Peptides against a protein of PDB entry 4QMF. Designs and how they scored, part 116

Target 1, 175 residues: chain A of PDB entry 4QMF
Amino acid sequence: ESSFMTLFPKYRESYLKTIWNDVTRALDKHNIACVLDLVEGSMTVKTTRKTYDPAIILKARDLIKLLARSVPFPQAVKILQDDMACDVIKIGNFVTNKERFVKRRQRLVGPNGNTLKALELLTKCYILVQGNTVSAMGPFKGLKEVRRVVEDCMKNIHPIYHIKELMIKRELAKR

## One batch from the design tools (peptide; made by RFdiffusion4, then SolubleMPNN)

Design b2_p23_5_s1 (from b2_p23_5, 10 letters changed)
Fold by OpenDDE base, seed 5:
Structure b2_p23_5_s1 (fold): chain B 175 residues (1-175), chain A 23 residues (1-23)
Amino acid sequence: as target 1 above (175 residues)
Amino acid sequence: SEDEKLLEEAIEELEKELEEEKK
């Protein structure tokens, strides 16, 4: 049997309690057991003797990882699909200055969320900017592009340059 | 397409923001 555990911040506790029955039901379909520990502030997933697909435990691991990083359940549960991948990009260690960090992180979202929406459309990914991480879900190729844009943004390369590049590539692909 | 329109509008707004940050 295999098990994975992730910690979640206190502010996620109330939400996780409300959706945990749904998490349990989704994982039960794959005979994966799960535990929400409110004392420790952790989520655990584990295989059982009834688990048939050994690879599904890794997707369950990713599910609780995404939930811990504020991805809502209706989106996070899609990770259990075979064609869906995810990435949690740590952005908190690129700059030491807090104001600079906040400014660069805000560039990922942009005015009215337009930067983020553009990136989602171009990469065919779901993207959530929260705290010191950016969570993304989608095809592997798209995720690779998202990570590049996110990390470059934290290195002071404005996302607009990547967006323009991706748009050019998109136009070429339609020809 | 609708996506193309949204992208074009987003780029226009982002370019404006970039120019404002340079000033």
Scores: peptide ipSAE 0.139, ipTM 0.769, DockQ to the pose 0.724; fails the geometry check
Fold by OpenDDE base, seed 4:
Structure b2_p23_5_s1 (fold): chain B 175 residues (1-175), chain A 23 residues (1-23)
Amino acid sequence: as target 1 above (175 residues)
Amino acid sequence: SEDEKLLEEAIEELEKELEEEKK
């Protein structure tokens, strides 16, 4: 049997407590057990003797990972779908200067969230910028594109350049 | 589509802001 555990930050505790019954119910459909440890600040998922699909535990792992990084449950739970993948991109280690970090992270969002919205549309992904990570959910192809844009942004390549490229590709695909 | 329109508008605004940042 397999199990996975992830830690979550303290500020996430109240929300996780609120939705944990929903998490349990969603995972019960797959006979995956889960535990919320408020003392340690951790979430655990594990297979049971009744788990039919052993691969679902990996999706459960991803679920708790996403939840730990502030993805809301209604979105995060979609990871249990076969056609849905995710990525948690660590962005905190690209730049040591706090001000520079904040500035580059903000570029991912853009004015009124327009940059992020554009990127979501072009990649067909859900994207959440939070703290030192960017969480993304969607098709593998889209996720690859998101990671590239995000990492390059932290390397001081403005997202607009990638967005333009993605737009061109999109137009070509329509032909 | 509506999404395409939104995307085009967003990009136009982003391009404008990028130019302003370069100044």
Scores: peptide ipSAE 0.136, ipTM 0.765, DockQ to the pose 0.635; fails the geometry check
Fold by OpenDDE base, seed 3:
Structure b2_p23_5_s1 (fold): chain B 175 residues (1-175), chain A 23 residues (1-23)
Amino acid sequence: as target 1 above (175 residues)
Amino acid sequence: SEDEKLLEEAIEELEKELEEEKK
């Protein structure tokens, strides 16, 4: 039997309590057990004797990872689908200066969230920028593109350049 | 900026395309 545990920050506790029955129900369909520990501040997923697909435990691991990073349940639960992958990109270690970090992180979002929206559309991914991480869900190809844009942004390459490139590639693919 | 305006226009076009795909 396999098990995975993820810690979550205190500010997520209330939300996780609210949706945990839904988490349990979703995982029960795959015979994966789960535990919410409010004292430790952790989520755990475990295989059972009835777990049929050994790979589903890895998706369950990803589910609790996403939930810990503030991805809402209706979106996070999609990770259990076969064609859905995810990535949690750490962005907090690229820049030591806090103001510079905030500025570059904001570039990922852009005015009125338009930059992020464009990136989501072009990569066919869900993207959440929060704190020191960027969480993304979608096809593997799209996730690869997201990681490139995010990391380059933190390295002071503006996302607009990648977006333009992706737009051109998209147009060419239509022909 | 000019790039931001272009991006906004691009987003609008992409959104329209996605809406059409839903039909």
Scores: peptide ipSAE 0.076, ipTM 0.684, DockQ to the pose 0.042
Fold by OpenDDE base, seed 2:
Structure b2_p23_5_s1 (fold): chain B 175 residues (1-175), chain A 23 residues (1-23)
Amino acid sequence: as target 1 above (175 residues)
Amino acid sequence: SEDEKLLEEAIEELEKELEEEKK
């Protein structure tokens, strides 16, 4: 039997409590057991004797990882689909200066969220910028592109340059 | 497509912001 555990920050506790029955129901369909530990501040998923597909536990692991990083349940649960992958990109260690970090992180979102929306459309991914991580869900190719843009942004390469590049690639692919 | 139009508009706005940030 396989099990995975992830810690979640205290500010997520209330939300996780409200959706945990939905998490349980979603995982029950795959015979994956789950536990929410409010004392430790952790979520655990584990296979059972009735688990048919052993690989589904990895998707369950990803589910709780996404939930811990503030991805809402209706979006996070899509990770259980076969064609959906995810990535949690740590952005907190690229810059030591807090103000510089905040500024560069904000560039990922942009005015009125337009930068983020553009990236989502171009990569066909869901993207959430929260705290010291960027969570993304979508096709593997799109996720690779998201990680590149996100990391480069934290390295002081403005996302607009990548957006322009992705648009050119998109136009070429339509031909 | 609608998405393409939205992207073009977003890029135009982002380019404006980039120019302002460089000043």
Scores: peptide ipSAE 0.136, ipTM 0.768, DockQ to the pose 0.665; fails the geometry check

Design b2_p23_5_s2 (from b2_p23_5, 11 letters changed)
Fold by OpenDDE base, seed 4:
Structure b2_p23_5_s2 (fold): chain B 175 residues (1-175), chain A 23 residues (1-23)
Amino acid sequence: as target 1 above (175 residues)
Amino acid sequence: MEDEKLLEEAIKELEKELEEEKK
């Protein structure tokens, strides 16, 4: 039997409380047990004796990880699908200067969120920029691209470079 | 910023192309 636990920030508590029954129901389909601990501020997932697919616990682990990083449940629960992967990219340690950090993080989003939207379209990923992390969900290839763009952005490489590159690659793939 | 303007134009074009491809 396997179990995984993740902590969540206080500001996430209210939301998690509201959706926890949905989390429970989704995991029950796979005979995965889950616990929301409001005192500790943690979520736990566990295999049970009835868990048929032992690999599903890893997806459950990812589910609570995503939820802890502000991914909404209707999106996060898609991680339980076989063809869906995720990545939580820590961006808070690339830059010590807060102003510089905020500026670079904002570049990922861009005006009216258009940069992020473009990146989502090009990578076929869902992407959420929140706090010190970027959460992404999608195909492995797309996730790899997202991580590259995100990390490079925090290293002061503007996302436009990668967007242009991805656009070119997309056009080439059509041929 | 010039970069922002260029990005916006690129994104705009990208969105158009992607929309057309979906049709």
Scores: peptide ipSAE 0.080, ipTM 0.677, DockQ to the pose 0.049
Fold by OpenDDE base, seed 1:
Structure b2_p23_5_s2 (fold): chain B 175 residues (1-175), chain A 23 residues (1-23)
Amino acid sequence: as target 1 above (175 residues)
Amino acid sequence: MEDEKLLEEAIKELEKELEEEKK
């Protein structure tokens, strides 16, 4: 049997407690067992003897990873669908200066979240900027674009340049 | 059509911010 464990930060504890019954129910449909350990601050998913799809455990792993990084359950649970992939991009190691880090991270969101919204639309992904990570869910092609934009932003390439590029590509695809 | 409007607004705001950061 296969098992995966993910640690979560203390500030997520209350939320995870409230939704854990929903997590359990969603995974039960696939005969995947799960455990929330409040002492250790961890989530665990496990295959059982009744698990039919051997690949579902990897999706369950991704589910708890997303939940640990503040993705809400109604969105995170979509990872169990066959056509959905995800990526958790670590952004905390690109810049040592705290103020510079905050500034560049804010560029990903933009005024009123419009930068992030535009990126979501163009890539057909869900994107969440939280702490030292960016979580994304969607098609592989879209996820590749998201990672490029996010990492380049942390390297001081403004997202506008990528957004313009993606818009040009979109217009070309319509014709 | 709705997506296009959102994108146009986002670009305008981003361009404004970019110019402000250069000053």
Scores: peptide ipSAE 0.142, ipTM 0.761, DockQ to the pose 0.818
Fold by OpenDDE base, seed 2:
Parts: structure tokens; C-alpha cells; sequence
Structure b2_p23_5_s2 (fold): chain B 175 residues (1-175), chain A 23 residues (1-23)
């Protein structure tokens, strides 16, 4: 039997308690068991004797990983679909200066969230910037593009340059 | 395309902000 565990921050506890029955129901359809440990602050998923697809446990692992990083359940649960992948990009180690970190992270969102929305449309991904991570869900090609933009942003390359590049690529693909 | 127009407008706004940050 296979199992995976993910820790979650204390501020996430209330929300996770609220949606855990929905998590359980979603995973039950695949015969994956799950446990919410409020003392340790962890989520666990595990295969059972009735688990038919051995690969589904990896998607369950990704589900709890996304939930731990503040992705809401209605979005996170889509990871159980065959055509959906995800990435959790750690951004906290690119810059030592806190103010510089906050500034660069904010550039990913942009004014009125326009930068983030543009990236989501161009990559066909869902993207959430939270704390020291950026969570993304979508096609593998789109996820690669998101990671590049996010990491370059933390390296002081403004997302606008990548957005322009992605726009050009999109137009070329339509021809 | 409607999406293209939205993206073009977003790019224009972002370019303006980038120029302001460089000052």
C-alpha cells in the first residue's frame, strides 16, 4: 500500500476542516483513503485494497499538496482528472531581502490582477500566488511556461516580457 | 478575437506600469 503526507500551516486548519468531507467524498470515488490530523497539522492519502488505478494515489498526493498551499477545493479537486497536472513553485529562496521579495512577488499579480489573469489565459493554467509558493494547474506545456515566468520574475525579469512573447507564440499557432 | 483585445489592453497597462517603475 502507498501513502503520502503533507503538512499544512495553522492558518489553513479552519478551511480544511470545513471542506474535508468533500475531500473524502472525492477520494472515495477512487477508493483512496484520507486522514486529516489536526494535532500534527497534516493531511494523508493512502491506497486501499479496492484501489484499482495505481496512479491515482499520485493525483491524491497532488490534491493535498495544493490544498496545503491555499488552493480552494473546487479548483484543487480538478487535479483528479486525467488531463490535469499541477506544479508548486517555491519562490522564497530567490531573494534574501524581504522587501525585494514582496515587490517581485507582487509583480506576478500586477495591478488589478491583470498580470496573473493574462498569464492564466495564455498558458491555459490556474495560478495562485500565496506566501512563499506559486501553485499552478493545467496542461504540462502551460505549467512549464508558468514556472519560467515565475522564476524569472523572482530573478528581476518583469513578467510583461514573457507575456509579450507568449502573445506572439499564440498568434503564430493560429496561422 | 475578444481574448486578444483583452490581452492587448492588459499589455498596454502593464507597459505603462513598467515605465513608471523604472523612474
Amino acid sequence: as target 1 above (175 residues)
Amino acid sequence: MEDEKLLEEAIKELEKELEEEKK
Scores: peptide ipSAE 0.129, ipTM 0.758, DockQ to the pose 0.590
Fold by OpenDDE base, seed 5:
Structure b2_p23_5_s2 (fold): chain B 175 residues (1-175), chain A 23 residues (1-23)
Amino acid sequence: as target 1 above (175 residues)
Amino acid sequence: MEDEKLLEEAIKELEKELEEEKK
């Protein structure tokens, strides 16, 4: 049997309690067992002897990882689909100065969230900027592009540069 | 496409923000 565990921050506890029955039901369809430990602050997924697809446990691992990083359940559960991938990009280690970190992280969102929306449209990904991580879900190609833009932003390359580049590429692909 | 208009508007806002950061 295979098992994976992830810790979640305290501020997610109330939400996770609310949706845990839905998590259980979604995983039961694949004969994956799950446990929410409120004392430790952890989520665990594990295979059972009735688990047919051995690869689904990795999807379940990704599900609890996404939930721990504030991705809402209706979006996170899509990770169980074969054509859906995810990435959790750590952004907290690029800059030691807190003010500089906050400024660069804000650039990922942009005015009225327009930068983030543009990136989502261009990459066909869902993107959530929260804390020291950026969570993304979508096709592998799109995820690769998201990671590049996010990491470069933390390296002081403004997202507008990449957005313009992606728009040019999109126009070329339509020809 | 609606997406193209949204992208163009987003770029305009981003350019404005970038200019404001330079001031």
Scores: peptide ipSAE 0.135, ipTM 0.759, DockQ to the pose 0.702

Design b2_p23_5_s3 (from b2_p23_5, 9 letters changed)
Fold by OpenDDE base, seed 3:
Structure b2_p23_5_s3 (fold): chain B 175 residues (1-175), chain A 23 residues (1-23)
Amino acid sequence: as target 1 above (175 residues)
Amino acid sequence: SEDEELLKKAIEELEKELEEEKK
C-alpha cells in the first residue's frame, strides 16, 4: 500500500473542509482512500486492497498538492484524467527583494489578466498564479512551455517575448 | 477564430504594458 501526505496553509482550511466530500467521492471511484486532518493541516491519500490502477495514487497525490496550492476542486479533480498532467512551479526564490518579486509575479498575470489568458490559450493549460507558486494543468508539452515562461519572467524576461514566439510557432504549425 | 482574436488583443495590451515599463 502507498500513501502520500501534503500540508496546506491555514487559510485554505475552510475551503478544503467544504469540498472534502467531493474529493472523497472522486477518489472512491478509483478505490483511493483519503483523510483530511484539520488539526495537523494535512491531506492524505492512500491505496487500498481494491485499488486497481497503481498509477492513480500518483494522480491522487497531485490532486491534493494542487488543492493545497489554492486550485479549485472542479479544476484540480481533472488531474485524475489520463491525459492531464500538472506542475507546481516555485517562484518565491528567484528574487530576494519583495517589491521586485511582486512586480515580476504581476507580469505573469498582466493587465486585466491578459498575459495569463494568452499563456493559457497558447499552451492549452490552466494556470493559477498564487502566492509563491504557479500551478498549471494540461498537456506535458504545454506545461514545459509554461514553466519556461514563468521561470524566465522571474528572471526578468518579460512574458511578451515568449508569447510572441509561441504565436509564431502556432501559426507555423497550421501550415 | 475567436481564440486568435483574443490573442491579438492580449498582445496589443502586453506591448503597451512593456512600453510603459520602459519609461
Scores: peptide ipSAE 0.193, ipTM 0.805, DockQ to the pose 0.725; fails the geometry check
Fold by OpenDDE base, seed 4:
Structure b2_p23_5_s3 (fold): chain B 175 residues (1-175), chain A 23 residues (1-23)
Amino acid sequence: as target 1 above (175 residues)
Amino acid sequence: SEDEELLKKAIEELEKELEEEKK
């Protein structure tokens, strides 16, 4: 049997408590057990003797990972679908200067969230910028593109350049 | 499509902002 555990920040506790019954119900459909430990600040998922698909535990792992990084449950739970993948991109280690970090992270979002929205549309992904991570959900191809844009942004390559490139590719694909 | 129109507008706005940042 397999198990996975993830820690979550304190500010996430109240929300996780609120939705944990929903998490339990979603995982019960797959006979995956889960535990919310408020003392340690952790979530655990594990297979049971009744788990039919052993691979689902990996998706459960991803579910709690996403939840820990502030992805809301209605979105995060979609990871249990076969056609859905995710990525949690660590962005906090690219730049040591706090001001520079904040500036580059803000570029991912852009004015009124337009940059992020454009990127979501072009990659067909859900994207959430939170703290030191960017969480993304969608097709593998799209996720690869998101990671490239995000990491390059932290390396001081403005997302607009990638967005333009993706737009061109999109137009070509329609022909 | 509606999404394409939104995307084009967003890009235009972003380009303008980028240009302003370079100044």
Scores: peptide ipSAE 0.183, ipTM 0.798, DockQ to the pose 0.652; fails the geometry check
Fold by OpenDDE base, seed 1:
Structure b2_p23_5_s3 (fold): chain B 175 residues (1-175), chain A 23 residues (1-23)
Amino acid sequence: as target 1 above (175 residues)
Amino acid sequence: SEDEELLKKAIEELEKELEEEKK
């Protein structure tokens, strides 16, 4: 039997309570058990004797990890698909100055979220900037690109340079 | 396309912001 647990921040409690029946239903299809512990503030996923695919527990682990980082359930549950991968990028430790951190994090989003949407389109990923993490879901190649852009942004490399690069690559691929 | 227009707009806005930050 395999088990994984993740903690979630207090502000996620209400939402997680609301969608937990949906989480349970989605995991039941794979014979994965799950527990929401409101006292500890944790989510747990476990294999059962009826679990057929041993790899699905790792996807279940990723599911609760994504949910803990504010990814909405309809998007997070897609991680259970065989062709879907994810990454949770910690951005909180790149800068000690709070104002600088906020400024650089905002650069990832851009005016009206257009920078983030552009990055999503170019990488074919879902991307959520929340708190001290950036959560991404998509193909491995796209995830690699997202991590590069995100980390470089926190290192004071403006996303425009990467977006231009990705656009050039896109145009070349169309030819 | 809608995606192309979004990308163009994003680049224009980013370039503007970059220039403003350099001042």
Scores: peptide ipSAE 0.178, ipTM 0.795, DockQ to the pose 0.865
Fold by OpenDDE base, seed 5:
Structure b2_p23_5_s3 (fold): chain B 175 residues (1-175), chain A 23 residues (1-23)
Amino acid sequence: as target 1 above (175 residues)
Amino acid sequence: SEDEELLKKAIEELEKELEEEKK
């Protein structure tokens, strides 16, 4: 038997309580057990003797990781699909100055969320910027591109340069 | 396509933002 546990911030508790029955139902289809511990502030997933696919526990691990980072359940649960991967990119350690951090993080979103939307379209990923992390879901190739853009942004390379590059690549691929 | 138009518009807006940040 295998198990994984993740902690979640207090502000996420109320939401997790409301969707936990849905989490349980989704994981039950794979005979994965799960526990929401409101005292500790943790989520746990574990295999059972009925678990047939040993790899699904890793996807369950990713599910609770995404939920802890504020990804909504209808999106996060897609991680259980075979063709779906995810990445949680830590962005809080690139700069020490809080103001600079906030400014660079905001560049990932852009005016009216246009930067983020452009990145999502070009990489075919879902992307959520929250706190000290950026959560992404999608194809592996797209996730690699997202991580590059996100990390470079925190290193003071504006996302627009990557977006232009990805646009050119997209046009070339259509030819 | 709709996506291409959205991307083009987004780039234009981002370029404006970049210019404003440089000023």
Scores: peptide ipSAE 0.175, ipTM 0.795, DockQ to the pose 0.724

Design b2_p23_5_s4 (from b2_p23_5, 9 letters changed)
Fold by OpenDDE base, seed 2:
Structure b2_p23_5_s4 (fold): chain B 175 residues (1-175), chain A 23 residues (1-23)
Amino acid sequence: as target 1 above (175 residues)
Amino acid sequence: SMDEELLEKAIEELEKELEEELK
């Protein structure tokens, strides 16, 4: 028997309550049980006797991890697909100064979110910048690129340099 | 800053190029 639990911040409680039936239904298809604990502020997933694929519990773990970090359910539930991976990148520890942190985090998004959109397109990933984490979903190769760009951004390397590099690589791949 | 403005313009240009590439 395998079980995983993740905590979620209080501000996510209302949303999680509204979508929990959908979470339950999605996991039931794989015979994974789930529990929303509003007192503790946690989500739990666990295998059952009817769980056929033991590996699906790891995807269920990822699902609740993504939900805890503000990824909306329609996107997060895609993690249950075999071809989908995810990464939750902690960005809060790179900079101690709050203002500097906010500034660098904003660079990831860019004006009108265009920088982030460009990065999503180039890496074929979904990317959500929220709080002290960046959540990403997509192919493994794309996720590695996202993590590099995100962490370097927090280290004061502007995303534009990586975006340019990725664009060049994309052009070369089309030849 | 001037550097930020230049970067923003560069991003805009790259975004246009990316959009064209995706067509």
Scores: peptide ipSAE 0.054, ipTM 0.648, DockQ to the pose 0.085
Fold by OpenDDE base, seed 4:
Structure b2_p23_5_s4 (fold): chain B 175 residues (1-175), chain A 23 residues (1-23)
Amino acid sequence: as target 1 above (175 residues)
Amino acid sequence: SMDEELLEKAIEELEKELEEELK
């Protein structure tokens, strides 16, 4: 039997408490047990004797990982679908200067969220920029592109260059 | 599609902003 645990930041506690019954219900469908530990500030998922698909525990692991990084439950729970993958991209270690970090992180979002929206559309992914991480959900191919754009952005390559490239590829695919 | 139109508009706006940033 397998078990996975993730810690969550204190500011996430209230929300997690609110949706935990929904998490439990979603995982119960797969006979995965889960525990919210408010003292430790952790979420745990476990296989049970009734777990039919052993691979579902990995998706459950991803679910709690996403929830810990502020992905809302209605979106995060989609990870349990077979065709859905996710990635949590750490961005806090690329730049030590706080101002530079904030500036580059903001570039991912862009004015009115337009940069992020464009990237989501082009990659067919959901993307959430929060704190020191970017959480993404979608097809594996799209996730690879998201990671590239995000990491390059933190390396001072503006997302617009990748967006243009993806746009060209999209147009070519329509032919 | 609606998404295509939104994407195109977003890109146009981003390009404009980039041009301003590069001045």
Scores: peptide ipSAE 0.094, ipTM 0.721, DockQ to the pose 0.601
Fold by OpenDDE base, seed 5:
Structure b2_p23_5_s4 (fold): chain B 175 residues (1-175), chain A 23 residues (1-23)
Amino acid sequence: as target 1 above (175 residues)
Amino acid sequence: SMDEELLEKAIEELEKELEEELK
């Protein structure tokens, strides 16, 4: 038997309450139990005696981790699929200056979100920039590329350079 | 900055090109 717990910020409480029945139903299909603790501000997932696939608990762990970082349920629940992976990239410790941090984080999104959209399309990932983390879901190869772009951005390498590189690689792959 | 403005324009162009590639 295995159990995992994740804390969530207070501002996420209202949303989590509204979707928790859906979370429960999704996990019940795999005989994974779950608990939303509003007092502590935590989500817990755990195996039961009826859990057939022991590996699914790790995906359940990832599910609550994604939900805690503001990923909406319809997207986050896709993590339970075998072909779906995720990554939560911590970006808050690259820059000590708050203003510089905000500027670099904004570069990931870009004007009208176009930079982020381009990156999502090129990597075949879902990407959410929120607070001190970037959450991503998709194939392992794509996730590796996303992490590189995100971390380099926080190190003052503009995402446009990586996007250009990815576009070139995509064109070459079609040949 | 001037560099940021140029980069933004480049992104817009890249988005258009990417859209065509996805057709």
Scores: peptide ipSAE 0.048, ipTM 0.645, DockQ to the pose 0.084
Fold by OpenDDE base, seed 3:
Structure b2_p23_5_s4 (fold): chain B 175 residues (1-175), chain A 23 residues (1-23)
Amino acid sequence: as target 1 above (175 residues)
Amino acid sequence: SMDEELLEKAIEELEKELEEELK
């Protein structure tokens, strides 16, 4: 039997307690057991003797990973779908200067979140920028594009250039 | 900066175009 555990930050505890029954119900459909440990600050998922699909435990692992990174449950639970993949992109190690980091991270979001929204639309992904990570959910092709844009943004390449490129590619694909 | 402001406007326009395409 397989088991995976992830830690979550203290500020996430209240929310996780609120939605944990929903997590349990969602995983029960796949005969995956789960535990919320408030003392340690961890979430655990486990296969059971009734688990039929061995691959579902990996999706359960991804679920708790996403939840730990502030992805809301209604979105995170979609990871259990066959056609849904995810990526957690670490962005905190690209620059040492805090102000520069904040500035580049803000470029990814843009004014009123418009840059991020445009990227979500073009890649067919859900994207959440939180702290030192960017969480993304969607098709594999879209996730690859998201990672490229996110990492390049941290390397001082403005997302608008990639967005324009993606828009051009989209138009060309319609012909 | 001026560049950031111009980029902001460009993104807004791109967003509007995308919204129309997705209807």
Scores: peptide ipSAE 0.062, ipTM 0.652, DockQ to the pose 0.083

